# Peptides against a protein of PDB entry 3PBP: the designs that were tried, part 38

Target 1, 203 residues: chain A of PDB entry 3PBP
Amino acid sequence: LNEKDLNLILNKSLVMYESLDSTTDVIVKRNVIKQLQFVSKLHENWNSRFGKVDIQKEYRLAKVQGPFTINPFPGELYDYTATNIATILIDNGQNEIVCVSFDDGSLILLFKDLEMSMSWDVDNYVYNNSLVLIERVKLQREIKSLITLPEQLGKLYVISDNIIQQVNFMSWASTLSKCINESDLNPLAGLKFESKLEDIATI
Target 2, 203 residues: chain A of PDB entry 3PBP as posed
Amino acid sequence: LNEKDLNLILNKSLVMYESLDSTTDVIVKRNVIKQLQFVSKLHENWNSRFGKVDIQKEYRLAKVQGPFTINPFPGELYDYTATNIATILIDNGQNEIVCVSFDDGSLILLFKDLEMSMSWDVDNYVYNNSLVLIERVKLQREIKSLITLPEQLGKLYVISDNIIQQVNFMSWASTLSKSINESDLNPLAGLKFESKLEDIATI

## One batch from the design tools (peptide)

Design b1_p24_2 (made by RFdiffusion4)
Fold by OpenDDE base, seed 3:
Structure b1_p24_2 (fold): chain B 203 residues (1-203), chain A 24 residues (1-24)
Amino acid sequence: as target 1 above (203 residues)
Amino acid sequence: ERDELLDAIKKKIDFEKKVREKAE
């Protein structure tokens, strides 16, 4: 971490703390408080703008990883099993989409509705993984892997038997990014959440 | 149909706005 990153984490931690209420899970509350305390201490002890702080992996910001809840869950996928998960950046400001594949060949694109805290109790921590359904893309193939490229925003590469396909969701993700960054929900009115699927290569 | 999504996005917007305000 550099100073800029530390400041960002601090500000996020403050906002998370201030957002705690009576409905917040006890474990989440505890983690948020610990995070704020930890980051605040780091900030107070910051000696150099060019300094680096190594954070133990257990205290890193939680990332979306199972188990998680999806709302609404597509009824058609109830009997199928998730096979892969990927996170795709949609801008340079850390806005991202989560994608989960299923063994029926479906992809679901998901939005995180909760900010996750760092893990402070690895053994007892329940991930605050709440995801909201954006779109279902039906490939009707056995999905082997999901690949993302850091330089390609809003693009997901799907590897299946004999083919690599690209899912491009920038048609709506660019608007989403703009809405978040500009704090304006209005551009979402009438927005269609339809991604473009394209064959890239035959294997 | 998209109420849950819009709500989630709104929450994110509010969160990021507050984060930016803290940075000022």
Scores: peptide ipSAE 0.576, ipTM 0.929, DockQ to the pose 0.794
Fold by OpenDDE base, seed 1:
Structure b1_p24_2 (fold): chain B 203 residues (1-203), chain A 24 residues (1-24)
Amino acid sequence: as target 1 above (203 residues)
Amino acid sequence: ERDELLDAIKKKIDFEKKVREKAE
């Protein structure tokens, strides 16, 4: 972590803290408060001999994992089981898409509705994992794994038994990124959330 | 479905805006 990253985390933590209200889950409140306290302490000590605090563990725990809610959940998938999860960067910033695969061969592309806090109590942590459906891609294959490449924005590689397929969603993700970064929803008007599926290789 | 997505994006925009404001 550099100073810029720390400042960003601090600012995010502050915003999260300020968003807390009486309706917020107690566990979420606790985690947000602990996060803010921790990050604040790090910030205060950044120039001190203690500057090499490994916060990677706590930061990693803020990743999309475990139980999450999807709204709306595709009714057709109620009887199927999620098999893989991946996070795909759509820009050089912090905007990302979450992808979940199911055992029916479906991929769902998801947008994070809520910012996640660091997990400080793993056993009792209520994940603020609210995800919103963007697109469903039906592959009709058994999905073995999902692969992302950091240098390839908005691309997901899907490995099935005999084929590697690429899902490219930059057609809409670029606009989404722009909207977020520029604080303007207007470019989303009329935008179709349709990804391109392409066969890359036969395994 | 689109409405929920738009709402989520709006929330994200608002969040990021607040974060930027803290940096200033």
Scores: peptide ipSAE 0.574, ipTM 0.929, DockQ to the pose 0.805
Fold by OpenDDE base, seed 5:
Structure b1_p24_2 (fold): chain B 203 residues (1-203), chain A 24 residues (1-24)
Amino acid sequence: as target 1 above (203 residues)
Amino acid sequence: ERDELLDAIKKKIDFEKKVREKAE
């Protein structure tokens, strides 16, 4: 963890804290406060006492594991079971897309509307349980695993029985990233959320 | 569906905007 990363986490923590109100869940409130306290302490002592702190990414960055709500949930998937989950970065600003696979061979791409807090009170604590559907991709294959490469933005590798496929959603994710970073929704007008599927290798 | 997504994106935008403001 470098100073830049720490500052980012601190700023996020501050914003999260400031967003707390009377309607906020008690557990969420507690976790946000703990996060802010922890990060603030690190920041105060960064140059003098702690130096470089190695904080595990998994602890630092909350992962989507569930339970969570998907809105809208595709009706066709009600009877199917989620098999895999992955998070894909779309830029260097930590904007990301969540992908969930189902046993019917479907992939759903999801957007997190809220920032997640670090895990403090319980293992695998998830601040944000709200995910919004972006796109459904039907592969019609049994999906064995989902793989992401940190250096490859907006790309998801899907492993099935006989093939590795790449899902590339940078066609729309780049615009999404821009919208978020520039605080402008206008570029989303008319944008089609259609990912590209490419065969990479036969197994 | 699109409306829900736009709302979510708006929330994210607002959040990130506030984060950037803290960095100034």
Scores: peptide ipSAE 0.575, ipTM 0.930, DockQ to the pose 0.881
Fold by OpenDDE base, seed 2:
Structure b1_p24_2 (fold): chain B 203 residues (1-203), chain A 24 residues (1-24)
Amino acid sequence: as target 1 above (203 residues)
Amino acid sequence: ERDELLDAIKKKIDFEKKVREKAE
């Protein structure tokens, strides 16, 4: 964690705090407040008493796991079980796509529409985790694992019994990233959310 | 489906705008 990252987290925490209202779950509200307090304290003491503080543990807890909603949820998948989850960076600005695999061989690519707070009470934390469906990719294989490489933006490696495949969604993710970063939805007009599937290796 | 996605993206955009404003 560097100063830039800390500032970003602080600013995000502030925005999250300011977004709290009467409809916010009590546990979520508490977590957001604690997050802001924590980050603010770190910021205040940055390069002083604490210097470079490692907040990786708390930050890592703000990951896509546990209960989350997917809208719309593909009806065909109601009878199937999620098997793997991965988060893929699409740019260097912390924009990410979430991928979930199912035991029918499907991959769903998802967009987070809500910012997650750190988990300060893990046992009682209610995840503010809302996801929106972008694309469904049908591999028709038993998916063993999902692998991401930090240096490879918008790429997901899918390992099945006999093959490693790459899902490349930068065709649309680059545009998505641009839209977010430039605060402009216009580039999304006519954009098709179709990822490329390529065989990488037979195993 | 697309509408929901667009709405989500819009929310993200708005969030990021606010974050950037805090950085100014």
Scores: peptide ipSAE 0.574, ipTM 0.930, DockQ to the pose 0.825

Design b1_p24_2_s1 (made by RFdiffusion4, then SolubleMPNN; from b1_p24_2, 11 letters changed)
Fold by OpenDDE base, seed 2:
Structure b1_p24_2_s1 (fold): chain B 203 residues (1-203), chain A 24 residues (1-24)
Amino acid sequence: as target 1 above (203 residues)
Amino acid sequence: MEKELLEAIGKKIEFQKKVKEASK
């Protein structure tokens, strides 16, 4: 963790804290408050011994995991079971796409509509697992695993029985990233959310 | 584009704006 990352986490924590209201779950409130307190203390002591504390573990606890909600939920997948989940970065500003695989061989690409805080009570924390559907890709294969590489933005590797396939969604994710970062939705007009699928290797 | 997606992106934009402002 570098100073830039710490500042980002701090600022996010502040914004999350300010967004708390009477409708927020009590556990979520507690976690957000604890996060802000911890990060603030970390920031204050950045040049001290405390500044060397590895915060990555705690930060990584704020991840998408089941159960989750998808809006709109694809009706065709109602009776199928999610098998894998992955998060793919689309830029260096922590914008990300969530991918979920299903046992029918479908991949869905999802956008998070809620921010999550670090989990300070792992056993009782209520994750904000609200996701919005972007794209459905039908592979019609048994998906064994989803692999992402941090250095490869907007790419997902899908491992099935006999093949590794790459899903590349930078065709639209680059525009999405730009829209978010520049606070301009106009470039999304007419954008096709169609990812590229490529066979990488036979296994 | 689905309405829900557009709204979600909008929320993200607003969030990031606030984060950027907090960084000043």
Scores: peptide ipSAE 0.576, ipTM 0.928, DockQ to the pose 0.761
Fold by OpenDDE base, seed 3:
Parts: C-alpha cells; sequence; structure tokens
Structure b1_p24_2_s1 (fold): chain B 203 residues (1-203), chain A 24 residues (1-24)
C-alpha cells in the first residue's frame, strides 16, 4: 500500500462513515467506524521513510464474498447454484463489475449498489453484498474457473473443460465508467448491455 | 435498463463524487 492508495482508502472510509444513518445495520456501523479509525491512524502515522503499510489482509475482507443478494434475481436460475465469483475492473478508478457463474453454465454480470467495509469481525460481520443484475450470459458449459487480468479492463476469462472463452463487456462498461466518473447518467440512455463472447483457446 | 441498476449507478456516482471531493 502506497500513499496514494492509503489516501484513497481514507477518503472512501470517510465517505462511508458520513453515509451512516439510523437505518444502517449496527454491525455495518461498527465495521465502518473501525475502518475509519484504523485508516485514520495509519494516515496520521504515515512516514515517507517507511513508504509502505500492509493492510492487504484487512482490505481483502472488503471484497465481494458470499452470501450475496441479487436484484432482480433471474427466475431461471432459482434452481441452480452459484459456482464461481470474480470481480473485473472496468477502469483505473476502481469501478468494478462482479461476475457470478452458475452450474447451468450461466454467467451473470452484476453491479454493486453498496460499498463494503473491511471485515473486522469476520465471524459476525453481515456483508453488504447487494448486487444488481446487468446481464446474463449463457455459456451452456461447465464453468471451472473465472480468471481476470488486471491489465485487461472489462474482460473475463472463463475456463471450461476444454476451452477458454473471453467475455468482453467494454462495449457497455466504457460508457458506464464514463457515467460514474463524470457524474452523468445521460449516456446510459439506450445503452445495450450485451457482452461479446469469444473463444480464445482450446485446452 | 432496470430501475435497480440505474439507482445503483446513481449511488455509485454520488459516492465517487464525494470521494473526489474529499481528496481535494
Amino acid sequence: as target 1 above (203 residues)
Amino acid sequence: MEKELLEAIGKKIEFQKKVKEASK
């Protein structure tokens, strides 16, 4: 963790804290407060001479983990089970798409509607894992793994028994990223959320 | 586009805006 990253986490933590209200879950409140306290302390004690703070473990706990809710949930998937989850960056500003695979060979692309805090009490933390459906992609294959490459924005690699396929959703994700970064929803009008599926390699 | 998605994106926009403001 460098200074830039620390500042970003601090700013996020501040915003999360300021967003707390009477309707916020008590456990969530506690975690947000603890996060802010921790990050603030790190920032206050930040010395350029040390240059690095290791908070990767705690930060990793703020990643999308089960259980999660999907709204709306595709009715066709009610009788199927989620098998894999991945998070794909769509820009350099930490906007992300979540992908979940199911045992019917479906992929769903999802958007997080809540920010997650660090899990300071993993055993007791209620995850704010509210996800909104963007797109369903039917592969009709047994999905073994989901792979992302940090240098490849808006791309997900799906590994099946004998094939690697790429799901490319930059056709719409670029617009989404722009909307978020520019604080303008207008470009979303008429946007089609259709990803491109391509065979990459046979294995 | 689903209403829920639009709302979620809206929330993200507001969040990012606040984060940017805090970073100044």
Scores: peptide ipSAE 0.576, ipTM 0.929, DockQ to the pose 0.777
Fold by OpenDDE base, seed 1:
Structure b1_p24_2_s1 (fold): chain B 203 residues (1-203), chain A 24 residues (1-24)
Amino acid sequence: as target 1 above (203 residues)
Amino acid sequence: MEKELLEAIGKKIEFQKKVKEASK
């Protein structure tokens, strides 16, 4: 984490804090406040006392974890269990897609519609894990693991049945990224959310 | 495109705008 990243986290934390209102869950409110306090303190001391601060633990706790809500939830998956979860960057601006695998061999690609805060009380904090369905990819294989490579945007590697497959969703994710970054929804018109599946290797 | 997805993207856009403004 560098100063730029810290500033980004600080700004996100500020925005989250400002979004708090009377309808906000008490635990969420508390957690957001704690995050802002912590990050603010880090920012104040960044150049003076702390050359490098390891906030890996707190940062990791802000990642998408179960349990989560998917809207709309595919009816076909009601009887199946999620097996793996991964987050894939689609640009250098930290826009990301969440992927969840199920024991029926399905992959669902999801978009986060809520921001999450760092967890300061792991035992009591309820994450704002609200996700929206983008695409369902049916592999019809036992999915063992999901792998992402930081240098490969919009690509997910799926390991199943001793085969590595690549799911490439940059065909639509590039447009999505552009829409978000440019604050313009127009390019989404007519966009097809269809990922490309390719066999990469056997293992 | 599903309504829920469009709404979610809209929320993200608004959030990023606010973050950008906060960075100034």
Scores: peptide ipSAE 0.576, ipTM 0.928, DockQ to the pose 0.760
Fold by OpenDDE base, seed 5:
Structure b1_p24_2_s1 (fold): chain B 203 residues (1-203), chain A 24 residues (1-24)
Amino acid sequence: as target 1 above (203 residues)
Amino acid sequence: MEKELLEAIGKKIEFQKKVKEASK
């Protein structure tokens, strides 16, 4: 973690705090407040020993994990179970896509519509997990694992029994990233959310 | 595009705007 990253986390925490209202879950409110307090303290003491504090654990707890809400949820997946989850960066500005695999061999690509805070009480924390469906990719394979590489934007590697496949969604994710970063929804008009699937290796 | 997705993206845009403003 560097100063730039810390500033970003602080700013995000501030915005999240300011977004709290009467509809926000009490536990979520508490976690957002605690996060802001903690990050603020770190920021104030960054040039001191606090600059060496590892906050990876707390930050990692802000990752998407079950249970979560998907809207709309694909009806075909009601009887199936999620097996893996991954987050894929689509730019250097922390825009990301969430991918969930199911035991029917489906992948769903999802967009987060709510911001998540660090968990300060893991056992009792109610995660603010709200996701929106972007695309469903049917692999019809038993998915063993999902792998992402930080240096490869918009790419997901899927490991099945005998094959490694790459899902590349930069065809639409680049536009999405641009829309977010430029605060313009117009480029989304007519955009097709169709990812490319490529075989990488047989195993 | 699904309504829910568009709304979510819109929300993200607004969030990012606020974050950028906070960084100034």
Scores: peptide ipSAE 0.576, ipTM 0.929, DockQ to the pose 0.758

Design b1_p24_2_s2 (made by RFdiffusion4, then SolubleMPNN; from b1_p24_2, 10 letters changed)
Fold by OpenDDE base, seed 1:
Structure b1_p24_2_s2 (fold): chain B 203 residues (1-203), chain A 24 residues (1-24)
Amino acid sequence: as target 1 above (203 residues)
Amino acid sequence: MEEELLKAIGKKIEFEKKVKEASK
């Protein structure tokens, strides 16, 4: 993390704090407050006592983890179990898509509609994981792993049955990114959320 | 497009706006 990244985290933490109200879960509230306190203190000391602070642990714990809520949840998947989860960047501004695989060979692409806080109590904290369904891709294969490459935006590599397949969703993710970054929903009109699937290699 | 997705994107946009404002 650099100072710019820290400032971003601080600003996000502030916004999260300001969003707290009487309907907010007590654990979530406490966690958001702790995050803000920590990040604020870190920011105050960034150029003075601490040249570089390793906050990797806390930062990593802010990732999408189970359990999570998917809305709408595909009825066809009620009897199946999630097997893998991955997060794919769609731009350089840290917009991202979440992908979850299921044991029926399905992939679901999901959008986060809630900002998550860092975890300060791993044992007791329930993550505010709210995800919205974008697309379901049926591979009908046993999905062994999901791989992402940082330099390849909007691409997910799926390993199944000794085959590597690429799921490319930049056809719609670029538009989504634009909508978010420009604060304009208009480009979403008529947009089809259809990813491209391609065989890459045999293992 | 599902209404839920549209709402979620809207929420994200609003959040990002607030973050940008906080950065000023």
Scores: peptide ipSAE 0.546, ipTM 0.921, DockQ to the pose 0.744
Fold by OpenDDE base, seed 3:
Structure b1_p24_2_s2 (fold): chain B 203 residues (1-203), chain A 24 residues (1-24)
Amino acid sequence: as target 1 above (203 residues)
Amino acid sequence: MEEELLKAIGKKIEFEKKVKEASK
């Protein structure tokens, strides 16, 4: 963690704290407060001589983990089980898409509508994972693994028994990224959320 | 586009605006 990253986390933590209200879950409130306190303390004690702070563990716990809520949940998937989860970067500004696979061979692409706080009490923390459905992709294969490459934005690699397929959603994700970064929803008008599926290799 | 998705993106935009403002 460098100074720039720390400042970003601090600013995010501040915004999260300011967003707390009477309707916020008590556990969520507690975690947000603890996060802000922790990050603030780090910032106050930041010394250029040390240059690095290791908060990777705590930060990792703030990533998308089960359980999660999907809205709307595809009715066709009620009788199926989630098998894999992956997070895919769509830009260099840390905007991300979440992908969940199911045992029917379906992939759902999801957008996080809530910022997650660090899990300071993992055993007692109720994950504030609210996800919104963007697209369903039907592969009709047994999905073994989901792989992402940091250098490849908006691409997900799906590994099945005998094939690697690429799901490319930059056709819409680039627009989504632009909307977020420029604070403008207008480019979303008429946007089709249709990803491209391509066979990459036989294995 | 689903209404819930639009709403979620809107929330993200507002969040990012606040983060940018806080960084000044």
Scores: peptide ipSAE 0.544, ipTM 0.920, DockQ to the pose 0.760
Fold by OpenDDE base, seed 5:
Structure b1_p24_2_s2 (fold): chain B 203 residues (1-203), chain A 24 residues (1-24)
Amino acid sequence: as target 1 above (203 residues)
Amino acid sequence: MEEELLKAIGKKIEFEKKVKEASK
């Protein structure tokens, strides 16, 4: 973590705090407040010993994990169970796509519409997980694992029984990234959310 | 595009705008 990253986390924490209202879950409110307090203190003491504080644990807990809400949820998946989850960066500005696999061999690509706070009470924390469906990819394979590489934007590697496949969604993710970064929704008009599937290796 | 997705992206954009403003 560097000063730039810390500033970003602080600013995000501030915005999250300011977004709290009567509809926000009490536990979420508490966690957002605690996060802001902690990050603020860390920021104030960045040039001191506090600059060496490892906050990876708390930050790592701010990941998408079950239970979460998906809207709309594919009706075909109601009877199936999620097996893996991964987060894929689509740019260098921390925009990301969430992928969830199911035991029917489906992948769903999801967009986070809510920001998550650090978890300060893991056992009791209600995650503010709200996800929106972008695309469903049907592999019809038993998915063993999902792998992402930080240096490969918009790419997901899917390991099945005898094959490694790459899901590449930069065809639409690049546009999405641009829209977010430039604060312009216009490029989304007519955009097709269709990822490319490629066989990488047989195993 | 699904309405829900568009709304979510819009929300993200607004969030990022606020973050950028907070950074000034």
Scores: peptide ipSAE 0.545, ipTM 0.921, DockQ to the pose 0.760
Fold by OpenDDE base, seed 2:
Structure b1_p24_2_s2 (fold): chain B 203 residues (1-203), chain A 24 residues (1-24)
Amino acid sequence: as target 1 above (203 residues)
Amino acid sequence: MEEELLKAIGKKIEFEKKVKEASK
């Protein structure tokens, strides 16, 4: 964790804190408050011994995990079970896409519409797992695993029984990233959310 | 584009704006 990252986390924590209201779950409120307190203290002591504390573990706990909600949920998938989940970075500014596989061979690409705080109570924390459907890709294969590479933005590797396939969604994700970063929704007009699927290797 | 997706992206943009403002 560098100073830039810390500042970002601090700012996010502040915004999250300010967004708390009477409708927010009490556990979520507590976690957000604890996060802000901790990050603030870390920031204040950045040049001290405390500034060398590894915060990566706590930060990594703020991840998408089941159970989660998808809106809209594809009706065809109601009877199927999610098998894998992965998060794919689409830029260097922490914008990301969530991918979930199902036992029918479908992949769904999802956008997070809520921010999550660090988990300060792992056993009781209620994650804000609200996801919005972007695209459904039907592979019609038994998906064994999903692999992402940090250096490869907007790419997901899907491992099935006999093949590794790459899903590349930078065709639309680059535009999405730009829209977010520049605070402009206009480039989304007419954008097709169609990923490219390529066979990489037979196994 | 689905309305829900557009709304979600909008929320993200607003959040990021606030984060940027907080950084000043």
Scores: peptide ipSAE 0.545, ipTM 0.921, DockQ to the pose 0.765

Design b1_p24_2_s3 (made by RFdiffusion4, then SolubleMPNN; from b1_p24_2, 9 letters changed)
Fold by OpenDDE base, seed 4:
Structure b1_p24_2_s3 (fold): chain B 203 residues (1-203), chain A 24 residues (1-24)
Amino acid sequence: as target 1 above (203 residues)
Amino acid sequence: MEEELLKAIGKKIDFQKKVKEKSK
């Protein structure tokens, strides 16, 4: 963790804190406050006494973990069970897509509509995990694992029994990233959320 | 594009904008 990263986390934490209101879940509020307190303390120590602060990796990566809600939930998947979850970066600015696999062989690509806080109470934390459906990709096979490579933006590797497939969603994710980073929704007009599926290797 | 997705993206934009502002 470098100073830039710490500052980013701090700023995110501040924004999250400032977004708290009467409608926010009590547990979420508590976690956001704890996060801000923690990060602030780290920042103070960084500036005053310590050259580097090591934050446990688990806290650095506010990864989407269950339980979570998906809106709208694909009706066709009501009878199926989620099997895997992955987070895929789409740019170097920490914009990301969440992917969930189901036992019918479907992948759903999801966008977070709420910023997640660090988990401070692992056992009883109600996660602020609200996700919005972007795309459903039907693989029609049993998905064993989802793999992401940090150096490969907008790509998800899907491992099934006999094949490794790549889901590439940069066709739309690049535009999405641009929209977010430039604070402009206009490029989304007419954008098709259609990912490319490619066979990579036979297992 | 679904309305919910557009709304979510909007929220993200707002969030990121606020973060950037604090980073100045």
Scores: peptide ipSAE 0.566, ipTM 0.933, DockQ to the pose 0.772
Fold by OpenDDE base, seed 3:
Structure b1_p24_2_s3 (fold): chain B 203 residues (1-203), chain A 24 residues (1-24)
Amino acid sequence: as target 1 above (203 residues)
Amino acid sequence: MEEELLKAIGKKIDFQKKVKEKSK
């Protein structure tokens, strides 16, 4: 961690804390509070040049992983099972899209509804994964894995039995990124959430 | 565009705006 990263985490933690209300899940509240306390202490220690703490594990637990909820859930997928999950960055500001594959060969692109906190209660860990549907891409293939490349924003590589395909959603994700970063919803009007699918290689 | 998606994006915008304000 560098100073900029730590400050960002602290500011996020503060905003999360300030957003807590009576409707917030008790476990979520607990995690947010503990996160703020921990990060605040880290910040203090950083400024005072005391010690180093590895928070990589805790950060990992704050990443999207099952179980999760999807709204709206595609009715066609009720009979199918999620097989893979990936997170794709769409800009350098840590805005991201979540992708989930299903055993029918469908991909769904999702937006996080809530900011996740680090888990501090190992015995009662709750996955606060509320996701909103953006787009469904039907590949009709057995999807073996989802791969992302850090240097390639808004691109997902889908590996099936005989082919590697690229899903490129920068056609809409660039606009989404702009909207978020500029705090302006206007560019979303008329935006089509249609990704491009391209064959990359045969296996 | 789904209403829920718009709402979620709005939440993210608000969140990020607040974070930026704290960074000043």
Scores: peptide ipSAE 0.565, ipTM 0.933, DockQ to the pose 0.766
Fold by OpenDDE base, seed 1:
Structure b1_p24_2_s3 (fold): chain B 203 residues (1-203), chain A 24 residues (1-24)
Amino acid sequence: as target 1 above (203 residues)
Amino acid sequence: MEEELLKAIGKKIDFQKKVKEKSK
């Protein structure tokens, strides 16, 4: 964590705080407030009393790791169970895709429509995890694990029985990233959300 | 593209704009 990262987290925390209203869940509200307070203190004491503080633990807790909702939820997956979850960066910023695997061998690629706060009360935390379906990829395999490589944007490696497959979604994710970063939705028109699946290795 | 996805992307854009504004 550097000063730039801290500033970003602070600014995000401020925006999240300002978004709080009477309809916000009480636990979410509390967590957002605590996050802002914590990050503000860190900012005030940066390279001073606290020096470079590693807040990775708290930051990591602001990830899609718990219960989440998917809209629309694929009807075909209603009776199946999620088995793995991964987050894949699609640019050098913070735009990312969430991937969830199911025990039917399906992968769903998801977009977050809500920001998460750091978890300050794990036992009672209500996760602000709303996800929107982008694409369903049917592998028809038992998915053992999902692997991402930080240097490989928009790529997900799926490990199943005796095979490693790569899901590459940069064909649409690059456009998505551009739309977000440039605040322009126009390039989304006609965009096909079709990822490329490739066998990488037999294991 | 589904309307829900478009809305979600819109929310992200708005959020990022607000964050960028804070950084100025």
Scores: peptide ipSAE 0.563, ipTM 0.932, DockQ to the pose 0.754
Fold by OpenDDE base, seed 2:
Structure b1_p24_2_s3 (fold): chain B 203 residues (1-203), chain A 24 residues (1-24)
Amino acid sequence: as target 1 above (203 residues)
Amino acid sequence: MEEELLKAIGKKIDFQKKVKEKSK
């Protein structure tokens, strides 16, 4: 964590804090407050002489993990179980897509509708895992693992029993990124959320 | 486009705007 990253986290934490209201769950409130306190303290004590601050553990706890909700949930998946989850960056501004695989061979690409805070009570914190469906990709394969490469935006590698496939969703994710970054929803009109699937290697 | 997705994107936009404002 460098100064720039710390400032970003601080600003995010401030915005999250300011979004708290009477309807917010008490545990969520507590978590957001603790995050702000922690980050503020780090900011106050920030000294470039100490180099990088390792807060990766706490930050990593603010990741998408089960249980989660999906809206709308594909009815066809009601009887299936999620097997893997991955997060894919679509730009350098921390916009990301969440991907979940199911035991029927389906991939769903999801957008987070809530900001997550760091978890300060791992055992008791209910994560704000509300996700919105973007696209369903049917691979018709048993998915073993999902791999992402930080340097490859909008790409997901899917490993099955006999093949590695790449899912490339930059066709729509680039537009999505632009919309978010430019605060303009107009380019989303008529956008088709259709990812490209490519075979990479046979295994 | 699903309404839920549009709403979610809108929320993200608003959030990022607020974050950017804090950075100024």
Scores: peptide ipSAE 0.565, ipTM 0.933, DockQ to the pose 0.751

